Peptides against a protein of PDB entry 4N78. Designs and how they scored, part 247

Target 1, 186 residues: chain A of PDB entry 4N78
Amino acid sequence: HFQVICRLLGYQGIAVVMEELLKVVKSLLQGTILQYVKTLMEVMPKICRLPRHEYGSPGILEFFHHQLKDIVEYAELKTVCFQNLREVGNAILFCLLIEQSLSLEEVCDLLHAAPFQNILPRVHVKEGERLDAKMKRLESKYAPLHLVPLIERLGTPQQIAIAREGDLLTKERLCCGLSMFEVILT
Target 2, 155 residues: chain B of PDB entry 4N78
Amino acid sequence: MAELQMLLEEEIPGGRRALFDSYTNLERVADYCENNYIQSADKQRALEETKAYTTQSLASVAYLINTLANNVLQMLDIQASQLRRMESSINHISQTVDIHKEKVARREIGILTTNKNTSRTHKIIAPANLERPVRYIRKPIDYTILDDIGHGVKW

## One batch from the design tools (peptide; made by RFdiffusion4, then SolubleMPNN)

Design b2_p25_1_s1 (from b2_p25_1, 13 letters changed)
Fold by OpenDDE base, seed 1:
Structure b2_p25_1_s1 (fold): chain B 186 residues (1-186), chain C 155 residues (1-155), chain A 25 residues (1-25)
Amino acid sequence: as target 1 above (186 residues)
Amino acid sequence: as target 2 above (155 residues)
Amino acid sequence: EEKRLEELFAYALSRSDEFVREVLD
């Protein structure tokens, strides 16, 4: 599903969706969640001493339940605050999955463009074959597919300009060194 | 452009008119040949003359049709070339627009990105001074301090 | 060969026109 979304939206659509999600997350964090956190801090016991180990695990649990009773019974915390936190969590997960899917699409594009851009795959050299000889054979095999040099020789100035710009746009992908998810966490 | 205009406005219409005029002329020639054959005392000579005019008429019509056909073909070739040039221009504009849109999109999404931090394996420099784990002297928590605050159910 | 055909057609056309002129006078 996320792959389909990435293909349909493209860079422009993904950017718009991500910006809107960031606005929503910011609104939730600075608004409702912040207010509930402040309220929780006010009702939090100022002194929470560790009960004696002699009470055992059940006694310790009961102790903490008693101290946190007011927080646990706060109805708005369960219905509104936790729902908002869930929405934030879902937004983060959505961003992560979109970035992963986009990276896969970009890698596929780079791989498909590679023969046309004089980017040769690393060939597994079988034991005993010279890597240099195989690379030269590959270079000779794919040399006629180099698009930019071909257009520079045969094309009009306008075609050459478009080819160069297209080549640059194909090479410059987000997956090569950029992360959206890191910005979101930031 | 001048050649196409000449073909459309002069050569092709002129060829069509010439073909029509040829039809009218051929009808007159046919009438002449018929009358000449009927009135001539030498029927064989009249027949040979008619054959000659028929051959000439057929050659003339064939020439007119061939010339007109070639002009039409030339017109179509020029028009096809013009369409190809127009298509090329449209494609160029389309590609330019697409590149521009892509650049805008790249800028927009780029604002939402940061450089991937190559996780330098921060060598967890073990702090040299292992602060001796302060022996957590479990001071027995005196819970008697809580005896005064809680409504302890005196069982 | 195309030039020869054109010359033949031109000649035939010229004679046809000449005939039509002779018959119409």
Scores: peptide ipSAE 0.018, ipTM 0.651, DockQ to the pose 0.004
Fold by OpenDDE base, seed 5:
Structure b2_p25_1_s1 (fold): chain B 186 residues (1-186), chain C 155 residues (1-155), chain A 25 residues (1-25)
Amino acid sequence: as target 1 above (186 residues)
Amino acid sequence: as target 2 above (155 residues)
Amino acid sequence: EEKRLEELFAYALSRSDEFVREVLD
């Protein structure tokens, strides 16, 4: 599903969605969640010391339950605050999954473009073969497919410009060094 | 353009008219030859004359047809060339627009990105100044991730 | 050869026109 979304939205669509999600998350964090956190801080016991170990696990649990009774019984915490936190969490996960899916798509695009851009993968060398010789053979094999040099040789100035721009756009992908998710986490 | 216009407006119509006129003339020639043959005391001479006119008439018509055909072909070639040029222009514009749109889109999404932190420490790096042109760090992409997806090109 | 044919045809045409003018008028 996320892959399909990435394909459908493209960079622009993803950007718009991400921006809106960030706004929503920001609104949730700075608004409702912050308010609840402040409220919770007010009702939080000022002094909560570890109970004596002599009370045993049940006693310790009961102690904390008693100390946090007002918080636990705060109905709005579950219904509103936790819901908002879930929404934030979902937004984060959504962004992560979108980025991952986008990265996969970009990698696929790069792979498909590679033979046309003189980008050769490191090939597996069988026993007895020299890597350099194999790479040279591959280079020679795909040399006719190098698009930009081909267009530079045969194309019009306009075509050359387009080819160069296209080549650049093809090479410059987010997965090569950029992360949206890191921005979302900040 | 001028050549095409001349072909369309003058040469081809003119050729068609010439053929039509030739048809009418040929009919007259035929009538003449027929009458001449009937009325002539020397039928052999009349026949030879008719043969000569027939040959001449056929040659004339053939020429007119050939000329017209060539003009039509030339017209079509010019039109085809114009269409190709137009198609090329449209494609160029389309590609330019697409590239522009893509650049805009990339700028937009780029604002939402930061450099991947290579440091092991998950330091929440404060978004560096948004205004810095997103320099794509060209790191070699590990394509092994795709080895399990689809019929990997076995090299 | 094509030029020669064109010339021949042009000549034939001209003679045909002359015939029409001279004989049928």
Scores: peptide ipSAE 0.020, ipTM 0.650, DockQ to the pose 0.005
Fold by OpenDDE base, seed 2:
Structure b2_p25_1_s1 (fold): chain B 186 residues (1-186), chain C 155 residues (1-155), chain A 25 residues (1-25)
Amino acid sequence: as target 1 above (186 residues)
Amino acid sequence: as target 2 above (155 residues)
Amino acid sequence: EEKRLEELFAYALSRSDEFVREVLD
């Protein structure tokens, strides 16, 4: 699903969605969540000491339940605050999954374009084969597919310019060195 | 442009008119040949003249048709070339616009990105003194020590 | 060959025009 979304929206659509999600997250964090956190901090017990181990696990749980009774019974916390936190969490997960899906799409594009751009993957050399000889064979095999040199030889100046720009745009992808998710976390 | 205009306005219409005039002239020639054959005392000579005129007439019509056809073909070739040039121009503009749109889109998404932190492989400097692995001697935990502390009902 | 054909047609046309003029005069 995320892969389809990435293909449908493209870079521009993804950017718009991400910007809007960031606005929503910011609004939730600075608004409702912040207010609830402030309220919770006010009602939080100032001193909460660990109960004696002699009470056992059930007794310790009851102790903490009693100390936090006012917080646990706060109905709006369960319905509104936790819902907002879920929304923030979902937004973060959405951004992560979109970035991952976009990265996969970009890698696929790079791999498909590679033969046309004189980008050869390092091929695993079988035992006994010279790496250099194999690479030379690959270079020779894909040499006719090099698009930019072909257009430079046969094309008009305008076509050459477009081909070079297209080549650059094809090579430059976000997955090569950029992260959106890191921006979301900051 | 001048060549196409000349073909459309002068050469092709002129060729069509010439062909029409040729038709009218051929009718007159036919009438002449018929009358000449009827009135001539030498029928063989009249027939030979008619054959000559027929051959000439066919050649003239063939020439007119060929000239007209070539002019039409030339006109079509010029128009096809113009269309190809227009197509090339449109494609160039379209590609330029697409590249521009892509650059704009990339700038927009780029604002939402940061450089991936290359995980600086912190060289974990192995501490010089490898603490000798203290042989963990598993002492069996004697759980009987706990028998006296719990309110467990000795069944 | 095309030039030869054109010359032949031009000659035929010239003679045809001459004939038409002679007949219509």
Scores: peptide ipSAE 0.012, ipTM 0.658, DockQ to the pose 0.004; fails the geometry check
Fold by OpenDDE base, seed 4:
Structure b2_p25_1_s1 (fold): chain B 186 residues (1-186), chain C 155 residues (1-155), chain A 25 residues (1-25)
Amino acid sequence: as target 1 above (186 residues)
Amino acid sequence: as target 2 above (155 residues)
Amino acid sequence: EEKRLEELFAYALSRSDEFVREVLD
């Protein structure tokens, strides 16, 4: 689904969606969530010491339940605050998954374009073969597919310009060094 | 351009008119030949004359058709060439626009990105044994797992 | 008479073809 979304929206569509999600998240965080957090901070026990380990895990749990009883029983916390937190979480996950899907698409594009751009993967060398010789063979094999040199030889100046720009755009992808998700987390 | 215009406005219409006129003339020639043959005391001479007129008429029509056909072909070739040039121009513009749109889109998404902290990735020690690239069996991503994710965002 | 006309047309067509070949070829 996310791959389809990425393909459908493209860079521009993804950007718009991400921007809107960021706005929503910001609104939720600075609005309702912040208010609840402030309220919770006010009712939070001022002194909550770690119980002695001798009480065991159940006793410690009961201790914290007792200390936080008023907070846990706050009905609006569950219905509103946690829902908003869920929405924020979903938005974050959505962004992550979109970025991952986009990265995959970009990698695929790079791989598909590689033969036309004189980008050859490192090939496995069998025993007894020299890497250089094999790479040279591959280069020779795919040399006729090199788009930019081909167009430079046969094309008009305008075509050459377009080919070069297209080549550059093809090579420059987000997955090569940029992260969107990191920005979302900040 | 001048040549195409001449073909469209003068040569081809003129050729068509000439062909129509030729049709009318052929009927007249036929009538003449028929009457001449009937009225002539020398039937052999009349027949030879008819043969001559028929040959001439056919030759004339053939010439007219050939000329017209050549003119039409020439016209079509010129038009085809013009269309190809136009197509090339349109494609160039289209590509330029697409590139521009892509650049704009990339700028828009770019503002939402930051450089990946290349932590000194430890030298990916290429495992000595390059395990044969396990054929990436595209396991269909079961997206049903994600059906429960995102229900909270009311758009 | 019809046969003669057919022969005439055949002849005329032949001569026309020759003319066309001579002029256009």
Scores: peptide ipSAE 0.020, ipTM 0.656, DockQ to the pose 0.005

Design b2_p25_1_s2 (from b2_p25_1, 14 letters changed)
Fold by OpenDDE base, seed 4:
Structure b2_p25_1_s2 (fold): chain B 186 residues (1-186), chain C 155 residues (1-155), chain A 25 residues (1-25)
Amino acid sequence: as target 1 above (186 residues)
Amino acid sequence: as target 2 above (155 residues)
Amino acid sequence: MEKRLEELFEYALSRADEFTREVLD
């Protein structure tokens, strides 16, 4: 599904969706969640000392349960605040999955374009074969497919410019060094 | 452009008219030849005259048809060439627009991106010795590194 | 127009053939 979404939306569509999601997340965080957090902070016991270990884990738990009784009984926390947190979480996950899917698509595009851009994969070398020789053979094999040099030889100046620009755009992908998800986390 | 215009406005219409006129003339010639043959005391001479007129008429029509056909073909070739040029121009514009759109899109999404903090935990200790710019040997991009990221897309 | 020309040619040829036959006979 995410791959289809990425293909359908493209860079622009993804950008728009991501921006809107960020707005939603921001709204949730700065709005409802913040309000609940403030309220919770107000009702939070000012002094919550760690009980003595002698009470054991159950006793300690009961102690904290008692201290936090008012918070635990706050019904809206479960219904509204946690829901909003889920929404935020879902948004984050969505962004992550979109980025991952986009990266896959970009890699695929790069791989498909590679023969035309003189980008050769590392060839598996059998024992006894020289990597350099094999790479040279491969380069020679695909040399006629190199688009930019071909257009430079046969094309008009305008075509050459377009070809170069297209080549650059094809090579420059987000997956090569950019992360959207990191921005979302900040 | 002048040539095409001349073909469209003068040569081809003129040729069509000439053919039409030729049609009318051929009918007249035929009638004349028939009457001449019937009325002539010298049938052999009349026949030879008819043959001459027929040959001339056929030659004339053939010439007119050939001329017209060539003009039409020339016109079509010119038009085809013009269309190809237009197509090329349109394609160029289209490509330019597409590239522009792509750039815009990339800028937009780029704003939402940050450099992957490759925690290069390894301080690229700048090698103390500025080794001479080793000739950028295009190391083949090892795409195998991407194999680990692309788990599941069996292409 | 093409059909008309063709018809004319056929007519002319037919007439020519008729004349040829008359002369050869």
Scores: peptide ipSAE 0.019, ipTM 0.643, DockQ to the pose 0.004; fails the geometry check
Fold by OpenDDE base, seed 5:
Structure b2_p25_1_s2 (fold): chain B 186 residues (1-186), chain C 155 residues (1-155), chain A 25 residues (1-25)
Amino acid sequence: as target 1 above (186 residues)
Amino acid sequence: as target 2 above (155 residues)
Amino acid sequence: MEKRLEELFEYALSRADEFTREVLD
């Protein structure tokens, strides 16, 4: 599903969605969640000492239940605050999954474009074969597929410009060094 | 453009008119030949003259048709070339627009990105005693365990 | 051959026109 979403939205759509999600998350954090956190801080016991071990596990549990009774009984915490936290969590997960999916798509695009951009994978060398010789053979084999040089040779100035720009756009991908998720976490 | 215009406005219409006029003239020639043959005391001469006129007339018409046809073909070739040029122009514009849109999109998404922190891969200190990787022997999943769960039609 | 044909056709046309003029007069 996320892959389909990435394909459908493209960079523009993903950017818009991410921006809006960030706004939502910011709003939730600075608004409702912050308010509840402040309230919780106010009702939090000022002194919460560890009970003596002599009270046993049941006694210790009862102690903490008693100390946190006001918090536990705060119905809005469960219904509103936790829901908002879930929404934030979902938003974060969504962003992560979108980024991962986008990265996969970009990698696929790069791999598909590689033969046309003179990007050759490192080939496995069998015993007795020289890597350099094999690479040269591959280069020669795929040389006719190099799009930019081909267009530079045969194309109009406008076509050459377009080809170069297209080549650049193909090479420049987010997965090569950029992260959206890190921005979301900041 | 001037050549196409000349073909469309002058040469082709002119050729059509010429053919039409030729038709009219041929009819007159035919009438003349017929009358001449009937009235002539020397029918052999009249026949030879008719043959000559017929041959000439056919040649003339053939020429006119050929000329007109060639002009039409030339016109079509010019038009086809113009269409190809137009198509090329449209394609270039389209590609330019697409590239521009893509650049804009990338800038927008780029604002939402930061450089990946090359987390210093903590040197996995290989434990000194490399426990021999227990060859994961893929135990074939015995799918027979599922034989009892499926509503497979027992034949 | 095409040029020769054109010349022949032009000649034929000219003669046809002349003939037409001669017959119509």
Scores: peptide ipSAE 0.018, ipTM 0.656, DockQ to the pose 0.005; fails the geometry check
Fold by OpenDDE base, seed 3:
Structure b2_p25_1_s2 (fold): chain B 186 residues (1-186), chain C 155 residues (1-155), chain A 25 residues (1-25)
Amino acid sequence: as target 1 above (186 residues)
Amino acid sequence: as target 2 above (155 residues)
Amino acid sequence: MEKRLEELFEYALSRADEFTREVLD
């Protein structure tokens, strides 16, 4: 699903969605969640000591239930606050998954473009073969596919300009060094 | 442009008129040949004359048709060339616009990005037990996993 | 008479084709 979303929205669509999600998250955090957190802090027991281990797990649980009774019985916490937290969580996950999907797509694009951009993969050298010779052979094999040099030789100035720009846009991808998710976390 | 205009305005219409005139002339020639044959005492000579006029007339018509056809073909070729040039221009504009849109989109998304901190030097805490460097067996990256990802054509 | 005329026309057409070829060459 996320791959499809990435393909459908493209960079622009993803940017818009991410921006809107950030706004929503900000609104939730600064608004309802903050208010509930403040309220919870007020009703939080001032002294909540760890019960003695002698009470066992059930007794300890009951102790905490009793201490937090007012919080647990706060109906709005369950219905509104937790829902908002879920929404924030979902938004974060959405952003993460979108970025991951986008990165995969970008990597694929880079790989597909590589032969045309004189980016050769590291060739596995079998035992006894000279890496240099194999690389030269590979270079010679794909030399005719080098798009920019080809267009520079045969194309119009306008075509050359477009080819160069296209080449640059193809090479410059977010996955090469940029992260959206880190921005979201900050 | 001047050539196309001449073809459209002068040569092709002129050729059509010439063909029409030729038709009228052919009728006259036919009438002449018929009358000449009927009135002539020497039928053989009249026939040879008719043959000559017929051949000449057909040759003339063939020439006119050929000329007109060639002019029409030339006109079409010029028009096709013009269309190709227009198409090329439109494509160029389209590509330019697409590139621009892409740049804008990338700027927009770029604002939402930060540099990946590669500096997490994971202190490779050398585990005390030097596990023998597992020979990096270059598992060939199965790129087929990526075949379904992106706009790439499945080969 | 009609058959002879048809033959004549075919001949004339052939000559016209030849002429056209000569002019195009």
Scores: peptide ipSAE 0.020, ipTM 0.648, DockQ to the pose 0.005
Fold by OpenDDE base, seed 2:
Structure b2_p25_1_s2 (fold): chain B 186 residues (1-186), chain C 155 residues (1-155), chain A 25 residues (1-25)
Amino acid sequence: as target 1 above (186 residues)
Amino acid sequence: as target 2 above (155 residues)
Amino acid sequence: MEKRLEELFEYALSRADEFTREVLD
């Protein structure tokens, strides 16, 4: 599903969705969540010492239940605050999954474009074969597929300019060195 | 442009008119040949004259048709060439617009990105003496040892 | 235009045939 979303939205659509999600997250964090956190800090026991081990697990649980009674009884915490936290969590996960899916799509695009851009993969050399000889053979085999040099030789100045720009855009992808998710975490 | 205009406005319409006029003239020639044959005392001479007019008429019509056809073909070739040039221009504009849109989109998403911290992968130096993996013999966990620990219901 | 040319050719052929028949009889 995320791969399909990435393909449908493209860079622009993804950017818009991410910006809107960030706005929502910011609104939730600075608004309702912050208010609840402040309230929780006010009602939090100032001193909560570990009870003696002699009370056993049930006694310790009852102790903490008693100490946190005011927090547990705060109905809005369960209904509103936790829901907002879930929404924030879902937004973060969504952003992560979108970025991962986008990265996969970009890698696929790079791989598909590679033969046309004189980007050859490292070939596995069997024992006894010279790597250089195989690479030269591959280069020669794919040389006719190099679009930019071909257009530079046969095309108009305008076509050459477009080909160069297109080639650059094809090579420059987010997956090569950029992260959106790191910005979201910041 | 001037050649196409000349073909469209003068040569092709002129050729069509000439062909139409030739039809009317052929009818007159036919009438003349018929009357000449009927009135002539020398039927053989009249026949030869009719053959000559027929040959000339056929040659004339063939020439007119050929000329008109060539002009139409030339017109179509010029138009096809113009369409190809227009197509090329449209494609160029379309590609330019697409590139521009892509650049804008990339700028927009770029604002939402930061450089990946390439953590210097510390070269894991493999320890020289790989300790032989001690075969983990899974000893069954005897849970009965825990039977005496806790307030559990002794069955 | 093609139909008119065909009609003209048919007419010419018919007249030629008629003429040939008249000349041969």
Scores: peptide ipSAE 0.014, ipTM 0.662, DockQ to the pose 0.004

